# Peptides against a protein of PDB entry 4A54, part 7

Target 1, 94 residues: chain A of PDB entry 4A54
Amino acid sequence: MSVADFYGSNVEVLLNNDSKARGVITNFDSSNSILQLRLANDSTKSIVTKDIKDLRILPKNEIMPKNGTKSPSTNSTKLKSAETYSSKNKWSMD

## One batch from the design tools (peptide; made by RFdiffusion4, then SolubleMPNN)

Design b2_p29_2_s1
Fold by OpenDDE base, seed 4:
Structure b2_p29_2_s1 (fold): chain B 94 residues (1-94), chain A 29 residues (1-29)
Amino acid sequence: as target 1 above (94 residues)
Amino acid sequence: MDELIKELEEKLNKSLEELKKEEEKKKKE
């Protein structure tokens, strides 16, 4: 199981200095061992994994950072009822 | 739900601990 399996998870990170950070896991830099969190204000915080004392996964019902999810305008694509153009081909018997 | 979250937390924390150990090994080599 990799850290990438937890992308998009809302987490609380307890740091070695007893400070806490809350955010969504957006990326992990394996080369530098840096965990990136998106915070509630849409800013990003980079945390070195060595500084992490404990990590808790928050349930989905807890306050996700307000991604300005513009409500996907449910473009109710009004399925315009395909007017069945009954082209009555009038076979002119001439 | 709570049990699954706990299992995922344990797996994630374990993965982070393994990464720390690997980094310490690389620093000593």
Scores: peptide ipSAE 0.250, ipTM 0.734, DockQ to the pose 0.059
Fold by OpenDDE base, seed 2:
Structure b2_p29_2_s1 (fold): chain B 94 residues (1-94), chain A 29 residues (1-29)
Amino acid sequence: as target 1 above (94 residues)
Amino acid sequence: MDELIKELEEKLNKSLEELKKEEEKKKKE
């Protein structure tokens, strides 16, 4: 399994200096071994993989950084349940 | 749900450890 399989995941990274960074994985540079995170303020942070002590995946319900990468629109085809408005207009012909 | 997240975390951490080992090998050659 490659690091690319986790693009778009929200993660908490614990660094060797005991500092923490939270963000979405946007890219991995295999040549320089750099993990790129997008932070909550829409800035990018580059982290050298050798400086990573531990990585945790955060659940989707936690505060994702706001800005514009299209969450893959799960085309949940909103099945428009055609609520058949049964307009029973009972026209009583009296 | 919690078990699936834990499995993904383990896979990701394992992938990062493999990358670190590959870098150490390249530095020694």
Scores: peptide ipSAE 0.253, ipTM 0.734, DockQ to the pose 0.060
Fold by OpenDDE base, seed 1:
Structure b2_p29_2_s1 (fold): chain B 94 residues (1-94), chain A 29 residues (1-29)
Amino acid sequence: as target 1 above (94 residues)
Amino acid sequence: MDELIKELEEKLNKSLEELKKEEEKKKKE
């Protein structure tokens, strides 16, 4: 399994200095061992892998900013869509 | 869902650790 298998995943990266970065994995430079994250402000942050203490994958249900980058149609086997909590907006028409 | 996320996290972290080890080996060489 490669880092590329996680492209498009929303992650929280804990750095060795105990700072955190959150973003979507957009690229990995294998030559320089640099992980690239797209941040919430659409900027890109480059993180050297040696500076990563830990990485957490954030659940998909956290509102990714809808920048419509077409996820490449990799045959996403139907990961059973977690129950769309259909919040029934009971618009009571009285 | 939580188990799958955990497995993916483990795989990703393992992949990153392997990369770090490979880099350290190349530096000693």
Scores: peptide ipSAE 0.256, ipTM 0.732, DockQ to the pose 0.063
Fold by OpenDDE base, seed 5:
Structure b2_p29_2_s1 (fold): chain B 94 residues (1-94), chain A 29 residues (1-29)
Amino acid sequence: as target 1 above (94 residues)
Amino acid sequence: MDELIKELEEKLNKSLEELKKEEEKKKKE
């Protein structure tokens, strides 16, 4: 099970300095061990995982301001298969 | 519902602890 399995979850993070942050998990940088939260004011907060004392998952019904989590629009990049119709110009050598 | 949330919290916290341990191992090497 990975941290990525919790993307989109609303969480309360208790830090080692006893401060709290609340937000939605938007990303995790495994290389730098940084958890990214989207806060209620639509700002992004980056938290180093070593500074996390405890993490709680908040129920969906707690009124975080519904900033529309636009579901990542899977930009289905319609790979427009450029069907390069190779018009084989059949040069009829008549 | 509350039990499922608790299980997910436990799994998430466990995953974070494992990441911390892996980071500490990489620093000692």
Scores: peptide ipSAE 0.257, ipTM 0.736, DockQ to the pose 0.064

Design b2_p29_2_s2
Fold by OpenDDE base, seed 3:
Structure b2_p29_2_s2 (fold): chain B 94 residues (1-94), chain A 29 residues (1-29)
Amino acid sequence: as target 1 above (94 residues)
Amino acid sequence: MSELIKELEKKLNESKKELEKKKKEEEEK
């Protein structure tokens, strides 16, 4: 199978520096040998293929552990849409 | 195809094979 056949697969990548990345394979740049992963936070990580020590495909049902990075409670700072109180200055034409 | 791409494909294919084996073993229990 080609790399493209694994698009959408959830993988754990072990790098040569012993760091790990988990994500869904979204793209592969064959010209630059770069594997692109979508991470649990919807960010993308580009990994140079030469830096990959090992790779494991995860079962589809393994919900990527939400890295208990508490979704930063997007404090939806309700940007209170500054109600531009358009003070309709009622120009009283006297 | 570069040697690096072939190595990546090999790792992916081997990992898929291992995953499928584990699934079958679990279904047989």
Scores: peptide ipSAE 0.563, ipTM 0.865, DockQ to the pose 0.396
Fold by OpenDDE base, seed 5:
Structure b2_p29_2_s2 (fold): chain B 94 residues (1-94), chain A 29 residues (1-29)
Amino acid sequence: as target 1 above (94 residues)
Amino acid sequence: MSELIKELEKKLNESKKELEKKKKEEEEK
């Protein structure tokens, strides 16, 4: 599978400096070899691939601290049915 | 550049295989 097949996966990344990052893979820039993670605080972290020592995919149930991603309330844009008030101008032919 | 991408893909694929093994083991218990 390609890197793109893992978009939306929750991962733990171990960096060469022994720091760790956890987040959801949102994008990969192949030109610059940069992996983008959305972190628990909704910030985005860019990681250079060469700095990745190890990577682990986490189970979906491993709760990244649910920042209550309020499911974007699909604001059902109530398509206000433009009631085209067809003003039937009743032309009263007197 | 291409080698680094391949290494990342390898790590992702290996991690996925490990995750699927763990899921299967939990379902069989």
Scores: peptide ipSAE 0.558, ipTM 0.864, DockQ to the pose 0.473
Fold by OpenDDE base, seed 4:
Structure b2_p29_2_s2 (fold): chain B 94 residues (1-94), chain A 29 residues (1-29)
Amino acid sequence: as target 1 above (94 residues)
Amino acid sequence: MSELIKELEKKLNESKKELEKKKKEEEEK
């Protein structure tokens, strides 16, 4: 299966720095090898494939607190240019 | 296709296979 076949899958990504990210695969940039995840807070995280140590697909029943946002309907939001929002996601592991 | 893309696809496919095995094991209980 291609990466695109996994769009909509909930995944846990382990990075080379041993940090973890959880989210739904929303897109993959084949040109730059960048995986995009939608996080639980509805933000988007871009992960460079080279930084991925491992990943696992999560069962659908693992209640990630799905904030009840509806399956994003097909709104063709225009690929606005890759603004590198360096959002300092302070991963507060409380 | 870049080697990096192939590696990502491999990891995804392996993870899917593992998930399906776990589901089967749970259904057999």
Scores: peptide ipSAE 0.554, ipTM 0.863, DockQ to the pose 0.439
Fold by OpenDDE base, seed 2:
Formats: structure tokens, C-alpha cells, sequence
Structure b2_p29_2_s2 (fold): chain B 94 residues (1-94), chain A 29 residues (1-29)
């Protein structure tokens, strides 16, 4: 399989400096040998392939560690249903 | 450049095979 066949896969990358990155493969620049990962905070990390010591594909059910970026509050824009306050101003004519 | 791409593809393919083996072992249990 080519690198492109793994787009959308969740992976853990071990770098040569023994640091780890987890993210979804979004793109691969073949010209520069750069792997792009979308991280749990929705940021993109670019990793040079030469700096990759090891890589593993994570199962789909493995929750990416959400670093503390605020869940985008689904601002459920409560469409305040404009309760049309039918102000029945019953103007009683007298 | 082509060698680095091949190495990355190898790592991805090996990891996929390992994941598939683990899934089969869990299903047989």
C-alpha cells in the first residue's frame, strides 16, 4: 500500500528524539518527504520522514488524548425560537 | 527521497499487519 492509502488513519509516531506524536494522517508531501498529522487540538503537525524512528497505526476506538483545548462548545445557537409573543393587546375599545 | 518514502510505507504496512493480527486474536478469544 502507498502512503496515500493511509490517509485518515490514526497513528502514533515515535521520533528520533524519543518524543511521540499522535494524530490522523491528512497529507504527505512526497517532494519534501513530510508527513502531516492532524492532532487532537485540530492543529497540524508536519513531520520530516527522516526524523521518524517508528510508527504504529492505532485502532479506530482508541480516543486521541485530547489535550485541554476546549471542546468547541457547540454553541448550539439556541435559535431562540422567536416566540412570537402574540401580544394580543386586546385593545378593548370602549 | 524515494528510499525514505519506501521506508515510511514499510512501517505503515507492517503496523497494519500487526493491528490486523491483534484484531483476529481478540475475535478468536
Amino acid sequence: as target 1 above (94 residues)
Amino acid sequence: MSELIKELEKKLNESKKELEKKKKEEEEK
Scores: peptide ipSAE 0.564, ipTM 0.863, DockQ to the pose 0.452

Design b2_p29_2_s3
Fold by OpenDDE base, seed 1:
Structure b2_p29_2_s3 (fold): chain B 94 residues (1-94), chain A 29 residues (1-29)
Amino acid sequence: as target 1 above (94 residues)
Amino acid sequence: MDELIKELEEKLNKSKEELEKEEEKKKKE
């Protein structure tokens, strides 16, 4: 299965620094190797795949601590075209 | 890049297999 087949899955990601992140896989940027998770607070966390030590898919019935916001209906958020994360890596060495 | 994607897919697929095994065990219980 491809990464895209796991969109909408709840996952626990273990990072190389031994920190953990839990969220729903919302997107994967193959060009930059970035996995995007929607967290319980509805924020988005971007994780560089090289920093992933391990990953576990959680069962659907595992109560993510639902902060009480009703699962917004799958409004097909139109993937608005990837706004070019302008990697303003202004590592301008000037 | 392709290697990192493949590694991520492998981790996801492995985790899926593990989850399915756990679900099958729970169903037989």
Scores: peptide ipSAE 0.569, ipTM 0.884, DockQ to the pose 0.426
Fold by OpenDDE base, seed 2:
Structure b2_p29_2_s3 (fold): chain B 94 residues (1-94), chain A 29 residues (1-29)
Amino acid sequence: as target 1 above (94 residues)
Amino acid sequence: MDELIKELEEKLNKSKEELEKEEEKKKKE
């Protein structure tokens, strides 16, 4: 199979410096030998093929660690109930 | 350049074969 046949595959890439990257293969630049991964935070990482020591295709059921998209914290805008601080300004009329 | 592409394809194809073997084992259990 060609590299293009693996577009959309979730992969773990081991680099020559022993660092790892996980992402979905989105593109491959054959002219420059650059593999493009979409990471869990929706950013794109470009990896030069010469820096790849090893590669593993992940099973479809292995959830890419979604970098915490902050679940929209439903900031339950705790509508601070405007506790009407009834400022009983007791205007003492004396 | 062509050698690097071939090496990447080899790594991808090998990894796919390994994954398929693991899936077949899980299906037989």
Scores: peptide ipSAE 0.585, ipTM 0.884, DockQ to the pose 0.431
Fold by OpenDDE base, seed 3:
Structure b2_p29_2_s3 (fold): chain B 94 residues (1-94), chain A 29 residues (1-29)
Amino acid sequence: as target 1 above (94 residues)
Amino acid sequence: MDELIKELEEKLNKSKEELEKEEEKKKKE
């Protein structure tokens, strides 16, 4: 499977510095080899692939512990199609 | 670049296989 087939998967990433990140795969920049995760606080973290030591896909039912809010029902968040946020940095060079 | 992508895909595919095996075990219990 390609990286794009894992969009919407909840993952735990172990980095080479032994730090961990948990989030949903939202995008992958193949040109720069950067994996983007949406964290529990809805922020986005960019991880350089070379810095990934290990990766684990988490079960869908493992609700990322949101601090305090009730497990919202398994709303099948229709992972809408990977809108490739092509950061077209349209640097309009004026 | 292509090697790093391949390594990431390998890690993802391996982790998926491990998850599927775990889910299958839980279903048989």
Scores: peptide ipSAE 0.570, ipTM 0.884, DockQ to the pose 0.494
Fold by OpenDDE base, seed 4:
Structure b2_p29_2_s3 (fold): chain B 94 residues (1-94), chain A 29 residues (1-29)
Amino acid sequence: as target 1 above (94 residues)
Amino acid sequence: MDELIKELEEKLNKSKEELEKEEEKKKKE
């Protein structure tokens, strides 16, 4: 399966620095090899694939400690087409 | 670049297989 087949999966990512991140896979930038996770606080974390030591898919029944935010009702908010936020992160390496 | 994507896919696929095996074990208990 491709990375895109895992969109919506809950994962625990172990980084090379032995830190862990847990979240839902929301996107993958194939050009830059960046995995995007939505965290429990609804923030987005971008992880460079090279920094991933290991990962595991969490079972659906592992209640991510959702802080008491209501199980978002399946409001099928139509993920409108992810407008490519071409955020020109001009990482000017000066 | 392609190698890193392949490695990520391999890790994801492996993790899925491991999860499926764990779920099958839980169904047999």
Scores: peptide ipSAE 0.579, ipTM 0.883, DockQ to the pose 0.455

Design b2_p29_2_s4
Fold by OpenDDE base, seed 4:
Structure b2_p29_2_s4 (fold): chain B 94 residues (1-94), chain A 29 residues (1-29)
Amino acid sequence: as target 1 above (94 residues)
Amino acid sequence: MDKLIKELEEKLNKSLEELKKEEEKKKLE
């Protein structure tokens, strides 16, 4: 199981300095061992894994950062039924 | 739900601890 399996999870990170960060896991840089969190204000916080004391996964029903989900306007693009104009070319046999 | 979350937390924390140990090992090499 990799850290990538937890992308999109809302987490609370307890740091070694006893500070806390809450956000959604967006990325993990394995080369630099940096966990990236998207915070409630849509900013990104980078946390070095060595500074993490404990990590808690928050249930989905708790405070998701208000991504301004601009409600995708369900542009119900009414696919206007392309009226298949059956052009019956009546070949008039003269 | 709570049991599954706890299991995932344990797996994630374990993965992070393994990464820390690997980094420490790489620093000593």
Scores: peptide ipSAE 0.258, ipTM 0.741, DockQ to the pose 0.059; fails the geometry check
Fold by OpenDDE base, seed 1:
Structure b2_p29_2_s4 (fold): chain B 94 residues (1-94), chain A 29 residues (1-29)
Amino acid sequence: as target 1 above (94 residues)
Amino acid sequence: MDKLIKELEEKLNKSLEELKKEEEKKKLE
């Protein structure tokens, strides 16, 4: 399994200095062993893999930044889509 | 859901550890 299989995943990275970074995996540079995260402010953070102590995948229900990165179409096991509360815009045509 | 996430985390962390080991090996070579 490759790091590329996790592109678009929202992750929390614990660094060796005990700092944390949270973002979406956008790229991995295998030549330099650099993981790239898109942060909530749309900036990109590059993290050297040697500096990663641990990595956690955040559940999709945590507010992903809105950029519509197509979830890789891995097979639709029905992860129960949290009920998109379709706010019925009841346009009452009175 | 939690089991799948945990499995993915384990796979990802394992992949990262393998990369670190490969880098260390290349440095010793």
Scores: peptide ipSAE 0.257, ipTM 0.736, DockQ to the pose 0.063
Fold by OpenDDE base, seed 5:
Structure b2_p29_2_s4 (fold): chain B 94 residues (1-94), chain A 29 residues (1-29)
Amino acid sequence: as target 1 above (94 residues)
Amino acid sequence: MDKLIKELEEKLNKSLEELKKEEEKKKLE
């Protein structure tokens, strides 16, 4: 089971300094061990996992103002394959 | 519902502890 399985979960993070952060898990950087939370004000907070003392999952009914950050629509940039129809100009040598 | 949330919290905290141990291990190699 990976941290990625909890993306989109609303959590309360208790830090080693006894401060608290609340937000939605948006990303985890495994290389740097950084958890990213989207806060109620739509800002992003990065937390180093070593600084986390405890983490709780908040029930969905706690009205964090859903600022409707639209799930990044995976704009499937349809790479329109620019079929560059290389019109081979058939140079008909008359 | 409460039991499932608690189980997920436990799994998440366990995953974080495993990551901390792996990071510590990499720092000692």
Scores: peptide ipSAE 0.257, ipTM 0.740, DockQ to the pose 0.063
Fold by OpenDDE base, seed 2:
Structure b2_p29_2_s4 (fold): chain B 94 residues (1-94), chain A 29 residues (1-29)
Amino acid sequence: as target 1 above (94 residues)
Amino acid sequence: MDKLIKELEEKLNKSLEELKKEEEKKKLE
């Protein structure tokens, strides 16, 4: 499982200096080992992974302050359940 | 719900720890 699997998750990051940051995981730079969080004020915070002491996932029901940024529409690929409409054309042979 | 969140947290923290170990290894090489 990769860090990318958690993109869009709301998290609380505890840093080594005992400070906390809360935000949505927007990106991970593997080259520089930097986790990017979108904060409640729509700013982006970059955190070096070595500075992270602990990370927890916040439940979706915790009210992020409604600043108007479009929740990334999880394109739930609506698996069109191809309901095979079995058109029983009852061909009544006369 | 709480068990699933905890499992995801554990997986995420494990992934971060693995990244830290890889970075440390790369620094020693």
Scores: peptide ipSAE 0.252, ipTM 0.738, DockQ to the pose 0.063

Design b2_p29_3_s3
Fold by OpenDDE base, seed 1:
Structure b2_p29_3_s3 (fold): chain B 94 residues (1-94), chain A 29 residues (1-29)
Amino acid sequence: as target 1 above (94 residues)
Amino acid sequence: MDELIKELEKKLNESYEELKKEEEKKKLE
């Protein structure tokens, strides 16, 4: 199979510096020999193929730790405008 | 360049075959 046949596959890449990257193969630039991975945080990492020591395809059922982007619940704290009921009880000293 | 691509393809294919064997093993258990 070609590299393109593995698009959408979740992979663990071991680099020559012994660092690891995990992500989904989104693209491969054949001209520059660059593999693109979408990481769990939805960022894209570009890896030069020459820096790849080893690669393994992860089973689909391995839940990538989706860093749950907690949708910032914009708790729009409606600043309840404290209606300052300034009941000026003007005690009219008559 | 072509050699690097072929090497990457080889690694991907080898990993795929390994994964397939593991999945087949799990299906038979």
Scores: peptide ipSAE 0.585, ipTM 0.888, DockQ to the pose 0.412
Fold by OpenDDE base, seed 4:
Structure b2_p29_3_s3 (fold): chain B 94 residues (1-94), chain A 29 residues (1-29)
Amino acid sequence: as target 1 above (94 residues)
Amino acid sequence: MDELIKELEKKLNESYEELKKEEEKKKLE
């Protein structure tokens, strides 16, 4: 299978510096050999492939502390850009 | 560049096969 076949998979990546990253594979830049992970805090981490020592695909039942974002069901729902709803809750004090 | 991609694909595929084996084992238990 190609790297693209693993999009949406939850992985643990061990880096050459012995640090670990966990996230969902969201993209792979083949030109630059960069793997992109979405982390639990919804941030994106870019990892250069050369810095990857090892990786493990996590079983679906390992409850990553999913903050409530739905398992990316394979439905290509357009990642609507998180509109920063700056809800200025202007608390109108009456 | 192509070698790094192939290495990543290899690691992903190996991990996937390991996960399948673990899942199969768990179903038999």
Scores: peptide ipSAE 0.565, ipTM 0.886, DockQ to the pose 0.471
Fold by OpenDDE base, seed 2:
Order: sequence, then C-alpha cells, then structure tokens
Structure b2_p29_3_s3 (fold): chain B 94 residues (1-94), chain A 29 residues (1-29)
Amino acid sequence: as target 1 above (94 residues)
Amino acid sequence: MDELIKELEKKLNESYEELKKEEEKKKLE
C-alpha cells in the first residue's frame, strides 16, 4: 500500500531523538518526504521522514489522547454575592 | 528521496499487518 492509503489512520510516531508524536495522517509531501499529522489539539505537525525511527498504527478504538484541555473546571467561582453589608451607619444625630 | 518513501511505506505496511494479526487474534478469543 502507498502512504496515501493510510490517510485518516491514527498513528504513533517514534522519532530518532526518542520523542513520540500521535496524530492522524492528513497528508504526505512526496517531494520533500514530509509526513503531516493532525494532533489531538487540532494543530498540524510536519515530520521529516528521515527523522522517523519507527511508527505504529493505532486501533480505531484507541481514543486519541485528547490533549486534556482541562475543560476549565468552571470553578463556578461562587461569586460570593458580595453581601452588600449595608453598614447602615445609623448616625443617630441626636 | 525514493528510498525514504519506500522505508515509510514499509513501516506503515508492517504496522498494518501487525494490527490485522492482533485484531484477528482478538476475534478468535
């Protein structure tokens, strides 16, 4: 199969520096030998083929590590209703 | 350039065949 037959596949790429990248194959530049991955954060990463030590196609059921955008726990900052302590300074002018 | 493309294709095809074997094994269990 050609590289293009693997478009849409989720892969783990091991680089020569022992770093790893995970993403979906979106494109391959045959002229420059550059593999393009869509990452979990919807960004794109370009990888030069010469820098690839190894790769693995991930099963369809393996949830791409969603970059845990920690849904900002809407810490409902309980807006402590500033109880307007109406300090009724009862200035009794007697 | 052509050698690098062939190497990438080889790695992809090898990984695909491994995945297929794992899926087949899982189906038979």
Scores: peptide ipSAE 0.589, ipTM 0.887, DockQ to the pose 0.417
Fold by OpenDDE base, seed 5:
Structure b2_p29_3_s3 (fold): chain B 94 residues (1-94), chain A 29 residues (1-29)
Amino acid sequence: as target 1 above (94 residues)
Amino acid sequence: MDELIKELEKKLNESYEELKKEEEKKKLE
């Protein structure tokens, strides 16, 4: 499976500095190799993949405080249709 | 870059398989 298949998974990450982070995988920046976690306090932590020593997926039944998974409201960014106001050149025939 | 991504994928997949085994064991108990 790819990293994207694990979006929404709750993970414990052990870093090379022996610090730990727990959160839900929300995104992965493949260009920069950055894993994004949403923490219990609803903050976001970005982790550089090279700094990850170990990783464990946590069981869903472990009551992480379900901070209400606000389903990412797909803010349908209404693509404001740029009404290209075609400036009708009123050819004034005088 | 690609090697680091593959390593992360490996860690995730290994952890996922371990979790499945634990869940299966718990279901049989």
Scores: peptide ipSAE 0.580, ipTM 0.888, DockQ to the pose 0.421

## One batch from the design tools (peptide; made by RFdiffusion4, then SolubleMPNN)

Design b2_p30_1_s3
Fold by OpenDDE base, seed 5:
Structure b2_p30_1_s3 (fold): chain B 94 residues (1-94), chain A 30 residues (1-30)
Amino acid sequence: as target 1 above (94 residues)
Amino acid sequence: LEKKTKELKEAIEKELKEAEKKKKLEELLK
């Protein structure tokens, strides 16, 4: 399994300084050892993994204050098919 | 949830180790 399989999971992170962070996993950078969480206030927090004392996945029903993160409307940028109007200049020689 | 938590922890550790190996290899090839 990869960490990406857990994107969108709500987690509680206990840090080495005994502070706690709660949020949804949005990204993991293994090269820089950074776990990114989206917090209840819709801000993002980057946590260095070496600073993590413990981590647990929380049940989905724990009321993170729904800051209405509008699901990014997949702006289906309707790729307007550039109808290449190939104006075939039909040069009709009369 | 406990099982999933364990799996997440294992995944983090695995990817960190793989990244470290890649960095080491890149350094040896320089």
Scores: peptide ipSAE 0.634, ipTM 0.911, DockQ to the pose 0.546
Fold by OpenDDE base, seed 2:
Structure b2_p30_1_s3 (fold): chain B 94 residues (1-94), chain A 30 residues (1-30)
Amino acid sequence: as target 1 above (94 residues)
Amino acid sequence: LEKKTKELKEAIEKELKEAEKKKKLEELLK
């Protein structure tokens, strides 16, 4: 399994400085050790993997805290997340 | 989601290790 199989997944990242970031995985550069997240405000955050203390995948329906800027309905390009997140229950921590 | 989280972590670690091996090999060949 590759990291690319998880592109489009919503994740919470806990950093070594105890700060948290939430976003959708858009890219992973193994050569430079960088995980790229798209945040709720449509900005991109690059995180060095060495700075990651922990991470977890969040359910799709978890509304990323929209910073009050109306994220324009970016046509979610259906990143066909290859994995049909089984529309199981809102809280189904699989 | 817990299983998927584990799989993601394993995938990250695997790709990082592969990249490190490639870098070391490239350095030995210079």
Scores: peptide ipSAE 0.610, ipTM 0.910, DockQ to the pose 0.656; fails the geometry check
Fold by OpenDDE base, seed 3:
Structure b2_p30_1_s3 (fold): chain B 94 residues (1-94), chain A 30 residues (1-30)
Amino acid sequence: as target 1 above (94 residues)
Amino acid sequence: LEKKTKELKEAIEKELKEAEKKKKLEELLK
């Protein structure tokens, strides 16, 4: 499987400095080891993979922290799991 | 989501390794 298959997925990234970033995967540069996220404020954050302590894919309906501006409904690319995340289970396992 | 997260992590690692191999090969061909 390729990282490109996950473009459009919402992720939470835990960095080595214990800070967190949430955004949609927009690009991955394997040559430079850079994961690019689009944040809720429509800005882009480039993260060096060596600085990533952990990451997880978030449910499609998980509200990204809106800093002020309406995060455009990033068309969460259909992660293939047709699982209608029922509003009740904040975390669905696949 | 846990399975997909694992798959993503594996994909990242795979592509990083492939890129490293490519860089090494390019260096040998100079």
Scores: peptide ipSAE 0.603, ipTM 0.911, DockQ to the pose 0.625; fails the geometry check
Fold by OpenDDE base, seed 1:
Structure b2_p30_1_s3 (fold): chain B 94 residues (1-94), chain A 30 residues (1-30)
Amino acid sequence: as target 1 above (94 residues)
Amino acid sequence: LEKKTKELKEAIEKELKEAEKKKKLEELLK
């Protein structure tokens, strides 16, 4: 299997800084180690794989929360830990 | 979904390793 087989899948990515990103996988660049997600606001986010702590595929019916995560401007603005309450949706083991 | 998640993680790791091998080979031929 290739990463391309998962294009269009909705994923939640947990980063090493404990921030979360949710989006649809649109591209993967193995040479540069970059995973690209389309976010709920139709913007694209590039994530370096080394910064990924964990990831999971989400069910198709989960409404992508419009996480208005403002692009971290270069200044160390305190990433407000959006406590996305992990509602324990019983993810069916597929 | 857990199985698919595992498969995705494995696919990422595999492609990264393959890319690293290619880069190393290219560097040795330089």
Scores: peptide ipSAE 0.629, ipTM 0.911, DockQ to the pose 0.622

